# Peptides against a protein of PDB entry 4CIC, part 125

Target 1, 148 residues: chain A of PDB entry 4CIC
Amino acid sequence: KVSTKGHYGVQAMFDLAQHFGEGPVSLKSIAERQGLSEPYLEQLIAVLRKAGLVKSVRGAQGGYILAREPRDIKVGDIIRVLEGPIAPVESVSQDDPEHSLKFDFSVTKSVWEKVKKSIEEVLDSITLADMLKDAEEAQMAQGYMYYI
Target 2, 147 residues: chain B of PDB entry 4CIC
Amino acid sequence: KVSTKGHYGVQAMFDLAQHFGEGPVSLKSIAERQGLSEPYLEQLIAVLRKAGLVKSVRGAQGGYILAREPRDIKVGDIIRVLEGPIAPVESVSQDDPEHSLKFDFSVTKSVWEKVKKSIEEVLDSITLADMLKDAEEAQMAQGYMYY

## One batch from the design tools (peptide; made by RFdiffusion4, then SolubleMPNN)

Design b2_p21_6_s4 (from b2_p21_6, 8 letters changed)
Fold by OpenDDE base, seed 4:
Structure b2_p21_6_s4 (fold): chain B 148 residues (1-148), chain C 147 residues (1-147), chain A 21 residues (1-21)
Amino acid sequence: as target 1 above (148 residues)
Amino acid sequence: as target 2 above (147 residues)
Amino acid sequence: KREAILKEITTGSILEIPASD
């Protein structure tokens, strides 16, 4: 499951990717385009900046830029920064102290580890550049539907 | 994400798989072995029974059994029954009504659809029989570490 | 049911089993 934080974080990073090379983008403009609250976006951007995925540019045309090229940022990198490592199954045992999972269900753990690995592989296979390409293809397909 | 419900549901189904062919298992015995509350397990079993994954056996030796062989029950089947379909990305837009996601972000949606598909493929690739085999292999490996 | 799954997707890590409240 990708959290709301992960979802909106990917949207914000994708917005920055769409404007990559055009200079700094204001949080206000990202919030408006992505339908995000500016305060929430500030929190996301702060985390992404601290992780070195986003840079802050100061000045009259100040704002935020991607710290790397879109091809060098995986969706998995964004998710890991915002959500942390996909929690290992071990975290399940900590939240319900009354149900001491006596059995370290190694087998059920292995199922969730396989799921985790598969998610990581998918997220690490998608870059912001791939997302840009997919958006361009989708826009071209829509443009063709308006001309037909 | 697998919910607590999905996690414990897979544990309960795995317990029933371990006892498959031995006759009906009481909810109490499953709860004790799996570290689950009996009332919570009753709720899980009720859903699993309604979905036709578990059967109730009545009588003095009554309890629950798998409705199918362990090889014929995928983890994905259990998760879909307990949690429903892995929520499509569309559901992210429903929780924050104030932020009308104006843009049906087709691109971000496609990312999550790819993730969903991958999860479904993994969960559908694992049967209760595979889990039984993995448990046997793990027990054998632990037995070899004690010698 | 669907909303609870969504909340779990949105609030926790991909593998975080929310504590049953």
Scores: peptide ipSAE 0.026, ipTM 0.711, DockQ to the pose 0.144; fails the geometry check
Fold by OpenDDE base, seed 2:
Structure b2_p21_6_s4 (fold): chain B 148 residues (1-148), chain C 147 residues (1-147), chain A 21 residues (1-21)
Amino acid sequence: as target 1 above (148 residues)
Amino acid sequence: as target 2 above (147 residues)
Amino acid sequence: KREAILKEITTGSILEIPASD
């Protein structure tokens, strides 16, 4: 499962990918297009910037850009930055020792590791460039449906 | 991602699978073996029973059994019962309309649908019988490492 | 930080696709 943070992070990164090569995009404009609160987006962008996925451009026409080409950013990279390692199971809070998942159950652990691997493979197979292509194809398909 | 509920549910079902054919198992014994609270396990078992994955046996030697053979219960079946449909993204609580995931973003939705499908395929590819086999193989491998 | 992510994950039904109204 991807958290809301991961979801919104991918949306924000996709917005930046759509504007890649057009110069810096303001957080406000991203927030408006993606339906995000600007303060929340600021937090996401701060993390993404620290991880080197986003760059800030200073000045009156300042804002944010992708730090790499869309083809060089996997969805998995974004998720790992925002959420950390992809975990198939929610970690039980350490604070309830009685509910500490004795993760020592080797067999259930193996199931979750298989799930984790599958999620990682999928997320690492999708780039922002793939998402751009999918968006273009979807727009073309919609355009054709209006002309038919 | 699988919730704690899903995780513990799979553990409880696996415990029942290990005892399949041995008769009914008490919730207390499952809770002790799996490191679960008995009240929490009662809630899980109630859901699993309602879904027809577990049967209750009445009487002094009463308890719970798998309702089907381990080979006929997928991990995906357990997860779907306990957590509902496998979602790749956390539902934003409906209570914060400002944070309602506008799932209307078709491209991001497609990414999550791909993730969902992959998770479903994995979970549906693993049965309780597969888990039993894996446990046996692991025990044998440990036994051979000690010799 | 890890704990907060874990809490959000634990409280969120993993499988809740928000129903599109």
Scores: peptide ipSAE 0.023, ipTM 0.709, DockQ to the pose 0.110; fails the geometry check
Fold by OpenDDE base, seed 1:
Structure b2_p21_6_s4 (fold): chain B 148 residues (1-148), chain C 147 residues (1-147), chain A 21 residues (1-21)
Amino acid sequence: as target 1 above (148 residues)
Amino acid sequence: as target 2 above (147 residues)
Amino acid sequence: KREAILKEITTGSILEIPASD
């Protein structure tokens, strides 16, 4: 399961990818285009910046840019930064010893490890450049539907 | 992400698979072996029974059995029964309209659909019979380390 | 905070993709 934080983080990074090479983009403009609150987006961008996925540009035309090319940023990189390691099962916090999911059941653990690996492989196979290409293909497909 | 409910549901179903063909197993015995509370297990078993994955046997030696052979029950079937459809992104419940994830972003939706499909494929590729085999292999591997 | 996010990810059903109508 990807959290709302992971989802919005990928949306914000994709918006920055669409404007890559055009200069810095304001948080306000990203928030408006992606339907996000500006304060929430600021929190996401702060984490992404600290992780070196986004750069802040200062000045009158200041804002944010991708720190790397879209092809060099995987969706998995964004998710790992925002949510940490992809875990298939909730680590029951050690604080309730009675409900400590003794994940010690070796066989069930192996099932969840397989799920984890599959999720990681998928997310690491998709770059922001792949997402840009998919968006362009979707726009072309919509353009053809209006001419028929 | 699999919930605690999904995790414990798979454990309970696996316990029933280990005893398949031996007759009905009591909830108490499953709870003891799997480290679950009996009341929590009762809730899980009620859902699994309603979905036709488990049968209740009445009588003095009553309890629960798998409704199908272990090979005919996928981990994905158990998870879908307990948690509903496997989805990659948390549906922000419609109750907070301000935080309604307009999943309308077609490109991000496609990413999550790919993740969903991958999870479904993995969970649907694993049966309770596969889990039984993996457990047997693990026991044999432990036995060889002591000799 | 990280644990809370992980909890929200886990306690919700595996990602509810709203059924596209």
Scores: peptide ipSAE 0.029, ipTM 0.706, DockQ to the pose 0.100; fails the geometry check
Fold by OpenDDE base, seed 5:
Structure b2_p21_6_s4 (fold): chain B 148 residues (1-148), chain C 147 residues (1-147), chain A 21 residues (1-21)
Amino acid sequence: as target 1 above (148 residues)
Amino acid sequence: as target 2 above (147 residues)
Amino acid sequence: KREAILKEITTGSILEIPASD
């Protein structure tokens, strides 16, 4: 599962992609459009900025922009930045060593590695540009449904 | 991610697959081999039994067996039984409606649906028989590394 | 119960593979 953090991160990045080339977008405006807490979004954006996916612009019209073109940012890149390496299995909290997943069970590990690889392949196959295109197509389809 | 429940469930089912055709296996023996809590395993097995993936055998040599051949049980079947439908995104707890994931954001939903589909396809492509084969191959490979 | 399992699957970042040392 993509965490709430990953989900919101992708939403925020997608919002920035929709405004790419229009100049910097305020965190407030992103938060309002995406239904996110501004403080939470600030934390996400800080991580994304540190990873070089987002740039901060200073000034009266300051805010954030994508650091790269939407086509050069994969969903997988966003997720890896926000959540770390894509893991198929929950890290059982180390708190109870007696219930430590003997992750060394080679066969179960291989199943989860296959799942991981599949997730990575999917997430790496989707760019912000692909998402923009899908949004445009969806808007056109909705527009056509209102005219029929 | 597969939950701990899903992980342990697959391990328990795999243990039963390794003993398929040898008769019923005790929960204690599965728990010992897989490093699981017996009470926790009992809960997992109860769910798996209710779903018809495992059968209980009564008697002095009682225990559990797979209800089907290993080839007829997908990892995806085990996960769906234990965890329910494979969901790509955390259900944000409905508790804070203000932070409700507007899941209706069509584009992000489509991304997660693609991820879900991919996970389902992978998990549905792996049977307990495939896992048995992989284990045999791994044991052979380890045996060859020692020669 | 189903929600808790979904929460465990989802709260566990799909992406947390412990780095094998």
Scores: peptide ipSAE 0.039, ipTM 0.711, DockQ to the pose 0.147; fails the geometry check

Design b2_p21_7_s1 (from b2_p21_7, 15 letters changed)
Fold by OpenDDE base, seed 5:
Structure b2_p21_7_s1 (fold): chain B 148 residues (1-148), chain C 147 residues (1-147), chain A 21 residues (1-21)
Amino acid sequence: as target 1 above (148 residues)
Amino acid sequence: as target 2 above (147 residues)
Amino acid sequence: SEEEEKLKEELEIILKQLLEE
């Protein structure tokens, strides 16, 4: 499960990827297409812009664009910006003095570190370009099912 | 990241694995060793017992034991019992009529399904027996650094 | 039970938070 912030952040970035090269997209249009509130999207876009994943374009046809090509933005990049580093399980207070507890804590921590690493590897293996390709393939498959 | 419930559930199950074959362990002793409140641990153990991962032993030396050998309990089994299936991202209401949105939703969903699958594979690759072995190896390594 | 459902919801929230961080 991805946080609501991560989920909608990836959706908003994917919307910008679909319109990449077409010029700036208004926050209103992204919000309408992605089922997001404009105020919520403004907060997401502000974070993404500060991280250099999105650029603001000023003017009458102003809005937002991806700051990099879709192939140069990993899902992992988006998640890391919005959610921060996948925090290790909050260290239960190290201060419990019994030697056995420290040891058990280290083993359980290693399990969660393996999970974290696996998540990062998956998210870093998927770009916005991969998502665009998957979308095109799925659309083609749906088009064929209506013609049969 | 694992939920607090998943984290403490794995810790409690690991405590029971460390004492496997020694007889029943009291909830109080598990709670003290794992830094858990007894009431919280009672709730976790109730769920784990209902799922058949833990057994209650009655009597003067009553308590809890693993229902299966540590090698037969995956971390994934514990997490699935406590957290349920790693729920997919709540389907944002499918009802948004624009065809493009449904498609985008399917692609984003597939990303999260890949993440879910990867988590399940990792958690299903680790048993309580593997954790016991890792603990023994870590303890041996610490013992050698002091000599 | 209602308690099991609440617990699933809490776990879901925590999993969401854990994936957010």
Scores: peptide ipSAE 0.104, ipTM 0.716, DockQ to the pose 0.032; fails the geometry check
Fold by OpenDDE base, seed 3:
Structure b2_p21_7_s1 (fold): chain B 148 residues (1-148), chain C 147 residues (1-147), chain A 21 residues (1-21)
Amino acid sequence: as target 1 above (148 residues)
Amino acid sequence: as target 2 above (147 residues)
Amino acid sequence: SEEEEKLKEELEIILKQLLEE
C-alpha cells in the first residue's frame, strides 16, 4: 500500500508531466485538476522541490515545472523522495513492546526482502513518460470505442 | 513492511512447517521459539485454523499442525488469510474525507495495480517448503564457515 | 471500515519499511 502522500505525490508529478514544455503551472491549477487541497499540495511540492524533482518559476506566469524530462523521472524516484528512505519499519508490535523479540528469523526476513526488491523494480521500471504514454493509449482506446 | 500480523503469521506457520510430520505442536512451544506472546499467537492461530491452513489436534499430546504439506502452502496464502486480500492502495486520506475525490486517475491506479501484482507474484512464488529449504541451506553454510 | 483503515496503515508501514532499507 502506497501512502496517501506517495499516491498524491505521483498524481501531482504526473500533472506536471502532462504540462511539460507548456511552461510553469500554478499550484491552484494542479490542485483543481487532481482533486487535492492546495495546502496539502504545497507540502508535497515543497518536498519534491527540495529533492530537485520540481522547479519553481517566479514571475507573472510563475508556478512549477518538472526539473527533469518525464522520461528521466521514475515513479520510484518520487516515492523515495516523499516517503523518505523507506525506513526498515521495525515491526513495533504496539501491543506487546516487551516481547518484540526481533526474532530476525533470517528466512522470514529474506521473504520480505524479496517483496521489497520486487516493489522497487516495478516502481523503477515506470517513468512519468511511460505514464503519459499509457494515458494517451487509454484516451485513444476510449475514443475508438465511441466510433465503433 | 509487512504488517506485524502478517510477519508473525508467517513465522508461526514456518514453525509449524519445521515440525511437520512430528505431530501436534503446543501453542506455548511455538510462542517460546518464535518470541511471540501466547495470547497473540492464539489469535493468529484462530484465524489460520478458520481458513483451513492449520488443524487443531485434541488429546494429551494435543496442539496444532499444518493442515496441508509445506509445499502446498504459499506465503501469499498466509498473508491473504491474515491481512485479507492484498487490498490495492486505497488512499483513504483520513484528514479530508469530503475532498477525497477518489480521483481514480486510471493511470495512477494502474501503477499501484502493477505493484500489487508484483507483490502477489512474489508471495505466491514462495512456499513453506521453499522457506524450509532456504533455512537448511543457511544452516549448512554457517556450518561450513566454522570448518 | 476500521478494518480497511487498519489494513491501509499496515500496508503503509510495510511500504515504508520495504523502501527504507
Scores: peptide ipSAE 0.119, ipTM 0.723, DockQ to the pose 0.030; fails the geometry check
Fold by OpenDDE base, seed 1:
Structure b2_p21_7_s1 (fold): chain B 148 residues (1-148), chain C 147 residues (1-147), chain A 21 residues (1-21)
Amino acid sequence: as target 1 above (148 residues)
Amino acid sequence: as target 2 above (147 residues)
Amino acid sequence: SEEEEKLKEELEIILKQLLEE
């Protein structure tokens, strides 16, 4: 399970990408469309803003915009920003002995590093522009299915 | 973090792979070498045995062996067996609203499905035999650094 | 490293989702 933060962060960034060029979007409108609580979204947007992925616009028609074009924001960039400050959830599963996973076993470590690298490569291969294109294609496909 | 279960499960299976062909290995010996508690290892081995990845040998020299050759066991097989019964750790981060990740957003779902597929492909590309080979190569490299 | 721990956590979450479906 992608962390809830990563998932919702990508959704929020995608919502901003859909409105890119239309001006600032309110947190309320993003929250409503994405089914997020406004306070939770504020926290996500604060992190994304600090990382320079989102800009705030002030005023009566204020809100947020992407700081870069959708093609210049990778999903990997969003995930790295949001999961970076996630304190290691000490999975205090009480019954897992606090044995510090002494990843001293070099071979097992290498397996997880390979998995890590593969995830990074996938996430860095997908931009918000790619997601926009996929959404358009999906909408067209649904439209055709109603007319057949 | 790969679940502690997945991590230790792969370690335990790798230990059994290192002793493959030498006969049954006691849980105590695996636990000592891998730095695991014996009770925790018993739980992992029970799951792995039920899935047919490990066999138990009875008797005074009893213990466990791999049920298949190291080349016929993928890391992905081990992870699927161990994490399948892992109840979703509801990351009850209290502050994450219990909003069921309504993955209703088709595009976002597709991103995670791509990630999933990539992970599965990597884990299914690595066998216990590959891990044994990597360990041998690492040991040789360390030996050369001492000369 | 802290970065390695974070990525491990992310992987764990992803792997858990993948295995539950």
Scores: peptide ipSAE 0.151, ipTM 0.724, DockQ to the pose 0.056; fails the geometry check
Fold by OpenDDE base, seed 4:
Structure b2_p21_7_s1 (fold): chain B 148 residues (1-148), chain C 147 residues (1-147), chain A 21 residues (1-21)
Amino acid sequence: as target 1 above (148 residues)
Amino acid sequence: as target 2 above (147 residues)
Amino acid sequence: SEEEEKLKEELEIILKQLLEE
């Protein structure tokens, strides 16, 4: 499962992709468009900036931009930055050491590794540029439906 | 992500698959082999039984068996029973109605739907019989490494 | 900041809850 953090992180990065080439975008503007709290978005952006996916621009028209072109940012890159390695099984919190037998049952582990690999392949196959294209196509399709 | 429940559910079902054809297995025995608490396993088995993946056998040698052959049980079937529909994105708990703007941004939703489909395809491609075969192959490989 | 830590904790709790479900 992708966490809420991953979901909103991809959404915020997609917003920045939509404005790529238009200059810096304010966090407030992103938060408003994406239905995010500004403090929450600030945390996401801080992580994404530290990972080099986002750049901060200073000045009166300061804000954030993608650090790379949308075609050079995979959804998988965003998820890895926000959540770390894509794990198909959530690590049972070690709090109960006795029942936290990570029974590393090799066979069950292999099933989850296959799931992980599949998720990674999908997420690495989708760029922000692909998402932009899909959005444009969807808007065009809606525009045509209103004229029919 | 597969929850702990899904993980241990698959593990318990795999234990039953390993004993398929040998008769009923006690919950205690499964719990011991799989490193599960017996109460936790009882909850899992209750769900799996209700879904028709496991059968209860009564008597002095009572216990549980797979309701179907290992080849007829997909990992995806087990996960769907335990967790419901495989969702790639965890549903944000509705507790904060204001920020629970499920911004159903169609494009982001499509990304997660692709992930979901991929997970389902993988889990539906693996049966308990496949897992049994993989276990046998792994044991054989270990046996050869020790010689 | 304390607020940033609280939000991390809340996110971690949400993540744990989502991970436990």
Scores: peptide ipSAE 0.027, ipTM 0.711, DockQ to the pose 0.036; fails the geometry check

Design b2_p21_7_s2 (from b2_p21_7, 14 letters changed)
Fold by OpenDDE base, seed 5:
Structure b2_p21_7_s2 (fold): chain B 148 residues (1-148), chain C 147 residues (1-147), chain A 21 residues (1-21)
Amino acid sequence: as target 1 above (148 residues)
Amino acid sequence: as target 2 above (147 residues)
Amino acid sequence: SKKEKEKELLEEIKEKQEELE
């Protein structure tokens, strides 16, 4: 599962993608549009900034921008920054490492590796530009349904 | 992510698949082989039994068997029984339905639906019979590296 | 509670900030 952190990270990055080229966006405006708390978003953006996905712009109209074009940011890149490597299974609690690890039969591991690979392939196939395009297509489809 | 419950469920079902046709297996023997606590395995097997994936056999050599052949049980079937529908994202807490749900932009939802579909396709493509075959192939490969 | 979940999420982000630092 993608954590709530990963989910909100993708939402915040998508908001920045929608405003890409318009200049810096305030954290307050992102928080309001994405339904995120401003303090949470501040920490989230700090991680994304440190990873080089977001840039801070200083000044009277200061805020944040994408550090790269939307086409150059994969959903997988965002998830890896926020969550680390895609783990298909929740880490079996490290509390009893001796017994649980021995019987991680190569076969069950292989199943989870296949799941991991599949998730990675999907997340690496979707860019913020693809998401922008999908949003535009969805908005056009809604506009047509109001005219019929 | 597959929960620990889903992971151990697949392990327990795979153990039962390895012993399929040999008769009923005790929970104790499964627990010992899979590194699971017997009380945890008892709860897990109860769920799997209720879902019709496992049968209880009564008697002096009582225990559990697969309710279907290994080829007729997908990994996806086991996961769905233990975890429910595959959810690619942790459920954003239902507690504030008004704000969080409004901005579940169709686009972010679409990303997660693609991830969900991909996970389902993988898990539904793997049977317990496929896992048995992979185990046999791995064991043969290890045997050949020693000679 | 909403506040507890926000606190948990803030802690998880803080841990990732410390890992990146």
Scores: peptide ipSAE 0.090, ipTM 0.827, DockQ to the pose 0.025
Fold by OpenDDE base, seed 1:
Formats: sequence, structure tokens, C-alpha cells
Structure b2_p21_7_s2 (fold): chain B 148 residues (1-148), chain C 147 residues (1-147), chain A 21 residues (1-21)
Amino acid sequence: as target 1 above (148 residues)
Amino acid sequence: as target 2 above (147 residues)
Amino acid sequence: SKKEKEKELLEEIKEKQEELE
């Protein structure tokens, strides 16, 4: 499962992708469009900036831009930055290391590794550019439904 | 992500698969082999039994058996019984449906639906019989390292 | 609570900021 952090990170990065080439976008405008709190978005963008996915622009028209073109940012890159490695199983709390982890049969681990690999393949196959294209196609489809 | 419940459910079902055809297995023996607490396993098995994946056998040699052959039980079936539908995103708690879900652009949803579908395809492609085969292959590979 | 969840999410992001520093 992708965490809420990963989900909102993808939303924020997608918003920046929609404005790519138009100049810097304010956090306020992203927060308003994506339904995020501005304080949460500030922290999220700070992580994404440190990871080199986002750049800050200073000045009166300051804000944020993508650090790379939308085609050069995979959804998997965003998720790995925000969540770390994709873990297929929720970590059983470290508090009982002795009992739970010992008997994790190699076979059960192999099932979860297959799930992990499948998630990684999907997320690494989708770029922000692919998402932009899908958005455009969806908007065109809606436009046609209003004219029929 | 699969929850701890789903993970342990697969382990318990796999243990029952390893003993399929040998008769009923006690919860105590499953708990010992899988490193699970017996009370937790009782709850887990109760859910699996209600879903028709496990049968209880009564008597002095009572216990549990798989309700179906290992080939007829997918990992996805176990996960769906224990966790419900595979959700690709951790539910932003239902308590704030207004803010988080409203602006979930159709495009972002489509990404998560692709992830969901991929997880479902993997979990529905693996049976308990496949897991038994993988265990046998792993045991053979270990045997060859000792010779 | 909405506020509790926002706090939890803010804490999780803060931990990741500290991990990246």
C-alpha cells in the first residue's frame, strides 16, 4: 500500500507537472487545487526538494517548479523518495523481533517479493508525462460527452 | 502493503497446506511452527473458517484442515478474506472524506488502480500448491549445497 | 480527529525530513 504521504506527494508533483514551463507555482495555489493543507505541503515539498525532484524559485513570483521534465520523473521515483523502498508487508512492529520474523519461511517471503516487484514495475512504468497525457485524454472524453 | 494479519494468515494457511491429506492439525502445532501466538491464531482461523477456507475437525485428534485442495486456494483469496478488497493506498481514514478524496484527480486514481490490479494479478496467480512446490524446490536446493 | 490525523501525517513527514538531512 502507498501511504497518504506518497499519495499526496504524487498529487503535488502532478500539479507541478501541469504547470511545467509556465514558471513557479506557489504552495498556496497547489494546496488549494489539491485539497492539501499548506503546512503539510510545505513539509512534503521540502522532502521532494532535498531529493532533487523540485526546485524553489525566489522572488515576488517565487514558488516551486519540477527540477526535471515530467517525462524524466517516474511515480516510483516520487514514492521511493517519500516512503523509501517499497515494502510489500507492513513491518510487524520492531518490538517483538524474536517471534514474528524468525519463522518467515523463504516461501512466504518469495510471495511478498513478487508483489513488491510487481508494484515497482507499475510505478516505474508511469511518468508524470504519462499522467499529463491521461489527464488530457480524460478531459477530451468529458468534452465529447457534453456535446452528445 | 499486506497487513500483519494477511501475512500471518498466509503463513497459517501454508502450514495447513503442508499437512493436507495427513488429517487435522492442532492450532498449537501451527502456532509453534509459524511463531504465532495461539490466541491470535484462534482469531485468524475463525475468520478463515467462516470464509470457508478452513474446516474444523472435532474429537481427540481434532484440529483444522484446509476446506479445499491447495491448488484451489489462491493467496489472493486468503488476503481478500482477511483484509477485504486490495486497497493500493492506505485509507486516509474515512473520517475526513471531504478534503482528501474530493481532489483525487481521476488521473491519480488511475495510477492506484493500476497498482491494485497488478497486486491482484500477482496474488491471484499464486496458489498454496505453488507455494508447496516452491518449498520443495528450496529444500532440494539446500540438499544439493550439502553434497 | 482531523487534527490528530494531520498531526500524525506532519510527524511522519518530519521524520523523513530528518532522515534525509
Scores: peptide ipSAE 0.122, ipTM 0.822, DockQ to the pose 0.027
Fold by OpenDDE base, seed 3:
Structure b2_p21_7_s2 (fold): chain B 148 residues (1-148), chain C 147 residues (1-147), chain A 21 residues (1-21)
Amino acid sequence: as target 1 above (148 residues)
Amino acid sequence: as target 2 above (147 residues)
Amino acid sequence: SKKEKEKELLEEIKEKQEELE
């Protein structure tokens, strides 16, 4: 499962992708469009900035931009930055070393590795550019429904 | 992500698959083999039984058996019973309908639906019989390394 | 409450910032 953090991170990055090439976007404007609190978005953007996915622009028209083109940012890259490696199973807290699941049966592990690989393949196959294209196609489809 | 409950549920069901046709297995024996507490396993088995994946056998040699053949039980069936529908994103609790993420942008939703579909396809492609076969192949491979 | 959930999310992000430092 993707956390709320990962979900909102993808939304914020998608908002920046929609404004790519238009110059810096304010956190306030992103927060308003995405339904996020400004304090939460500030923390989220700080993580994405540290990871080199976002750049801050200083000045009177300051704000944030994507650090790369939308085609060069995968959804998987955003998720890995915010959540770390894709884990298919919630980590049973390592805290009971004695009940180290000795039989982390190679077989059950193999099932979860297959799930992991499948999730990674999907998330790494989708760029912010693909999301932009999907949004345009959806808008066009809605436009056609109003003309019919 | 699959919860710990889903993970242990698959392990318990796999243990029952390994003993399929040998008769009823005690909760104690499953707990010992899978590294689970008996009380936790009792709760898991109760859910799986209610869903019709496991049967209880009564008597002196009482215990549990799979309700179906291992080939007729998908990993996806076990996960759906224990966790419900596969949700790719942790549900932001519905409790604030007003800040219902209005802009659950159709686009971000479509990404998560693709992830969901991919997980479902994987979990529905794996049966307990496939897991048994993989275990046998792994045992054979280990046996050949010692010769 | 909405404020409690926002606080929880802020704590989770803060923990991740500390991991990245």
Scores: peptide ipSAE 0.083, ipTM 0.823, DockQ to the pose 0.026
Fold by OpenDDE base, seed 4:
Parts: structure tokens; sequence; C-alpha cells
Structure b2_p21_7_s2 (fold): chain B 148 residues (1-148), chain C 147 residues (1-147), chain A 21 residues (1-21)
């Protein structure tokens, strides 16, 4: 499962992709469009900036931009930055050392590794540019539905 | 992400698959082999039984068996029983109706639907029989590494 | 509570910031 953090991270990055080439976008404007709190978005953007996916622009029109073109940012890159490696199973807290998942039977592990690989392949196949294209196609389809 | 419940459910079902045809297996023996608490396993097995994946056998050698052959139980069937539909995103609790994920932009939703479909395809492609085969192959490979 | 969930999300982000420093 993608966490709420991963989900909101993809939304925020997609908002920045929609404004790519228009200059810096304020956190306030992203928060309003994406339905996020500004404090939460500030923390999220700070992580994405440290990972080199976002750049801060200083000045009177200060804000954030994508650090790379939308085609050069995969959804998988965003998820890995925010959540770390894709883990198909929630880590059972190691707190019970005696009942540690010692019996991660090689077989059960192999099932989860297959799931992991499949998720990675999907997320690495989708760029922010692909998402922009899908959005444009959806808007065009809606526009045509109002004229029919 | 598969929850701990889903993970342990697959382990317990796999243990029952390894003993398929040998008769009923006690919850105690499953718990010991899989590193699960008996009370937790009892809850897990109760769900799996209600879903028709496991049968209880009564008697002096009472216990549990798979309700179907290992080839007829997908990993996806186990996960759906324990967790419900595969949700690629953790549900942000709907508790704030005003700031509901209304802006699940059709595009972001489509990304998660692709992930969901991919997970479903993988989990529905793996049966308990496939897992048994993989276990046998792994045991053979380990046996050859020590000789 | 929304506030509790936002707090939890903020803690998870903070932990990830510390992991990236």
Amino acid sequence: as target 1 above (148 residues)
Amino acid sequence: as target 2 above (147 residues)
Amino acid sequence: SKKEKEKELLEEIKEKQEELE
C-alpha cells in the first residue's frame, strides 16, 4: 500500500508538473488546489527538495519548481523518496524478538518479492509527463462531452 | 502493502497446504511452525474458515484442513478474505467530509488503479500449489549446496 | 481525529527527514 504521504507527495509533484515552465509555484497555491494543509505540504516539499526532485526559487515570486522535467520524474522516484524502498508487506515491528518473522519462509518472501517487483515496474513506468498527458486527455474528453 | 494479518494468513494457509492430505493439523502445531501466537492464529483461522478456505475437523485428532486443494487457492483469495479488496493506497480516513479527497484527480486515481491491477494479477497468478513447488525446489537447492 | 492523523503524518515526515540528513 502507498501511504497517505506517498499519495499526497504524488499529488504535490503532479501539481508542480502542471505548472512546469510557468515559474515558481507557492506552497499556498499547491495546498489549495490539492486539498492539503500548508504545514503538511511544507514538510513534504522539504523532503522532496532534499531528495533533489524539487527546487526552491527565492524572490518576490518565491516558490517551488520541479528540479527535473516531468518526463524525467517517475512516480516510483517520488514514492521511493517519501516511503523508501517499496515494501509489499508492512514491517511487523521487530519489537517481539522471540516471535520475529524468523520463519519468513523463503517461499512467502518470494511471493512478496514478486509483488514488490510488479509494483516497482508499474510505478517506474509512469512519469509525471505521462500523468500530464492523461490529464489533458481527460480534460479533452470532458470538453467534448459538454458539446455533444 | 500487505498487512501483517495478510502475511500471517498466507503463512498459515501455506502450512496447511504443506500438510494437505495428511489429515487435520492442530492450531498449536501451525503456531509453533509459523512463529504465531495460538490466540492470533485462532482469530485468523476463524476468518479463513468463515470464508470457506479452511475446514475444521472434529475428534480426538481435531484440527484444520484446507477446504480446497492447494491448486484451487490463490494467494489473492487469501488476501481478499483477510484484508478485503486490494487497495493500493491506504484509505485516508473519510472523517473530514469537507476536505475529502474530492481532488482525487482522475489522473492520480488512475495511477493507483494500475498499481492495484498489477498486484491483483500477481497475487491471482500464485496458488498454494505454486508455493509448495517453490518450497520443494528451494529445499532441493539447499540439499545440493551442502553435498 | 483529523488533527491526530495530521500529527501522525507530520511525525512520519519528520522521521524521513532525519533519515535523509
Scores: peptide ipSAE 0.090, ipTM 0.822, DockQ to the pose 0.025

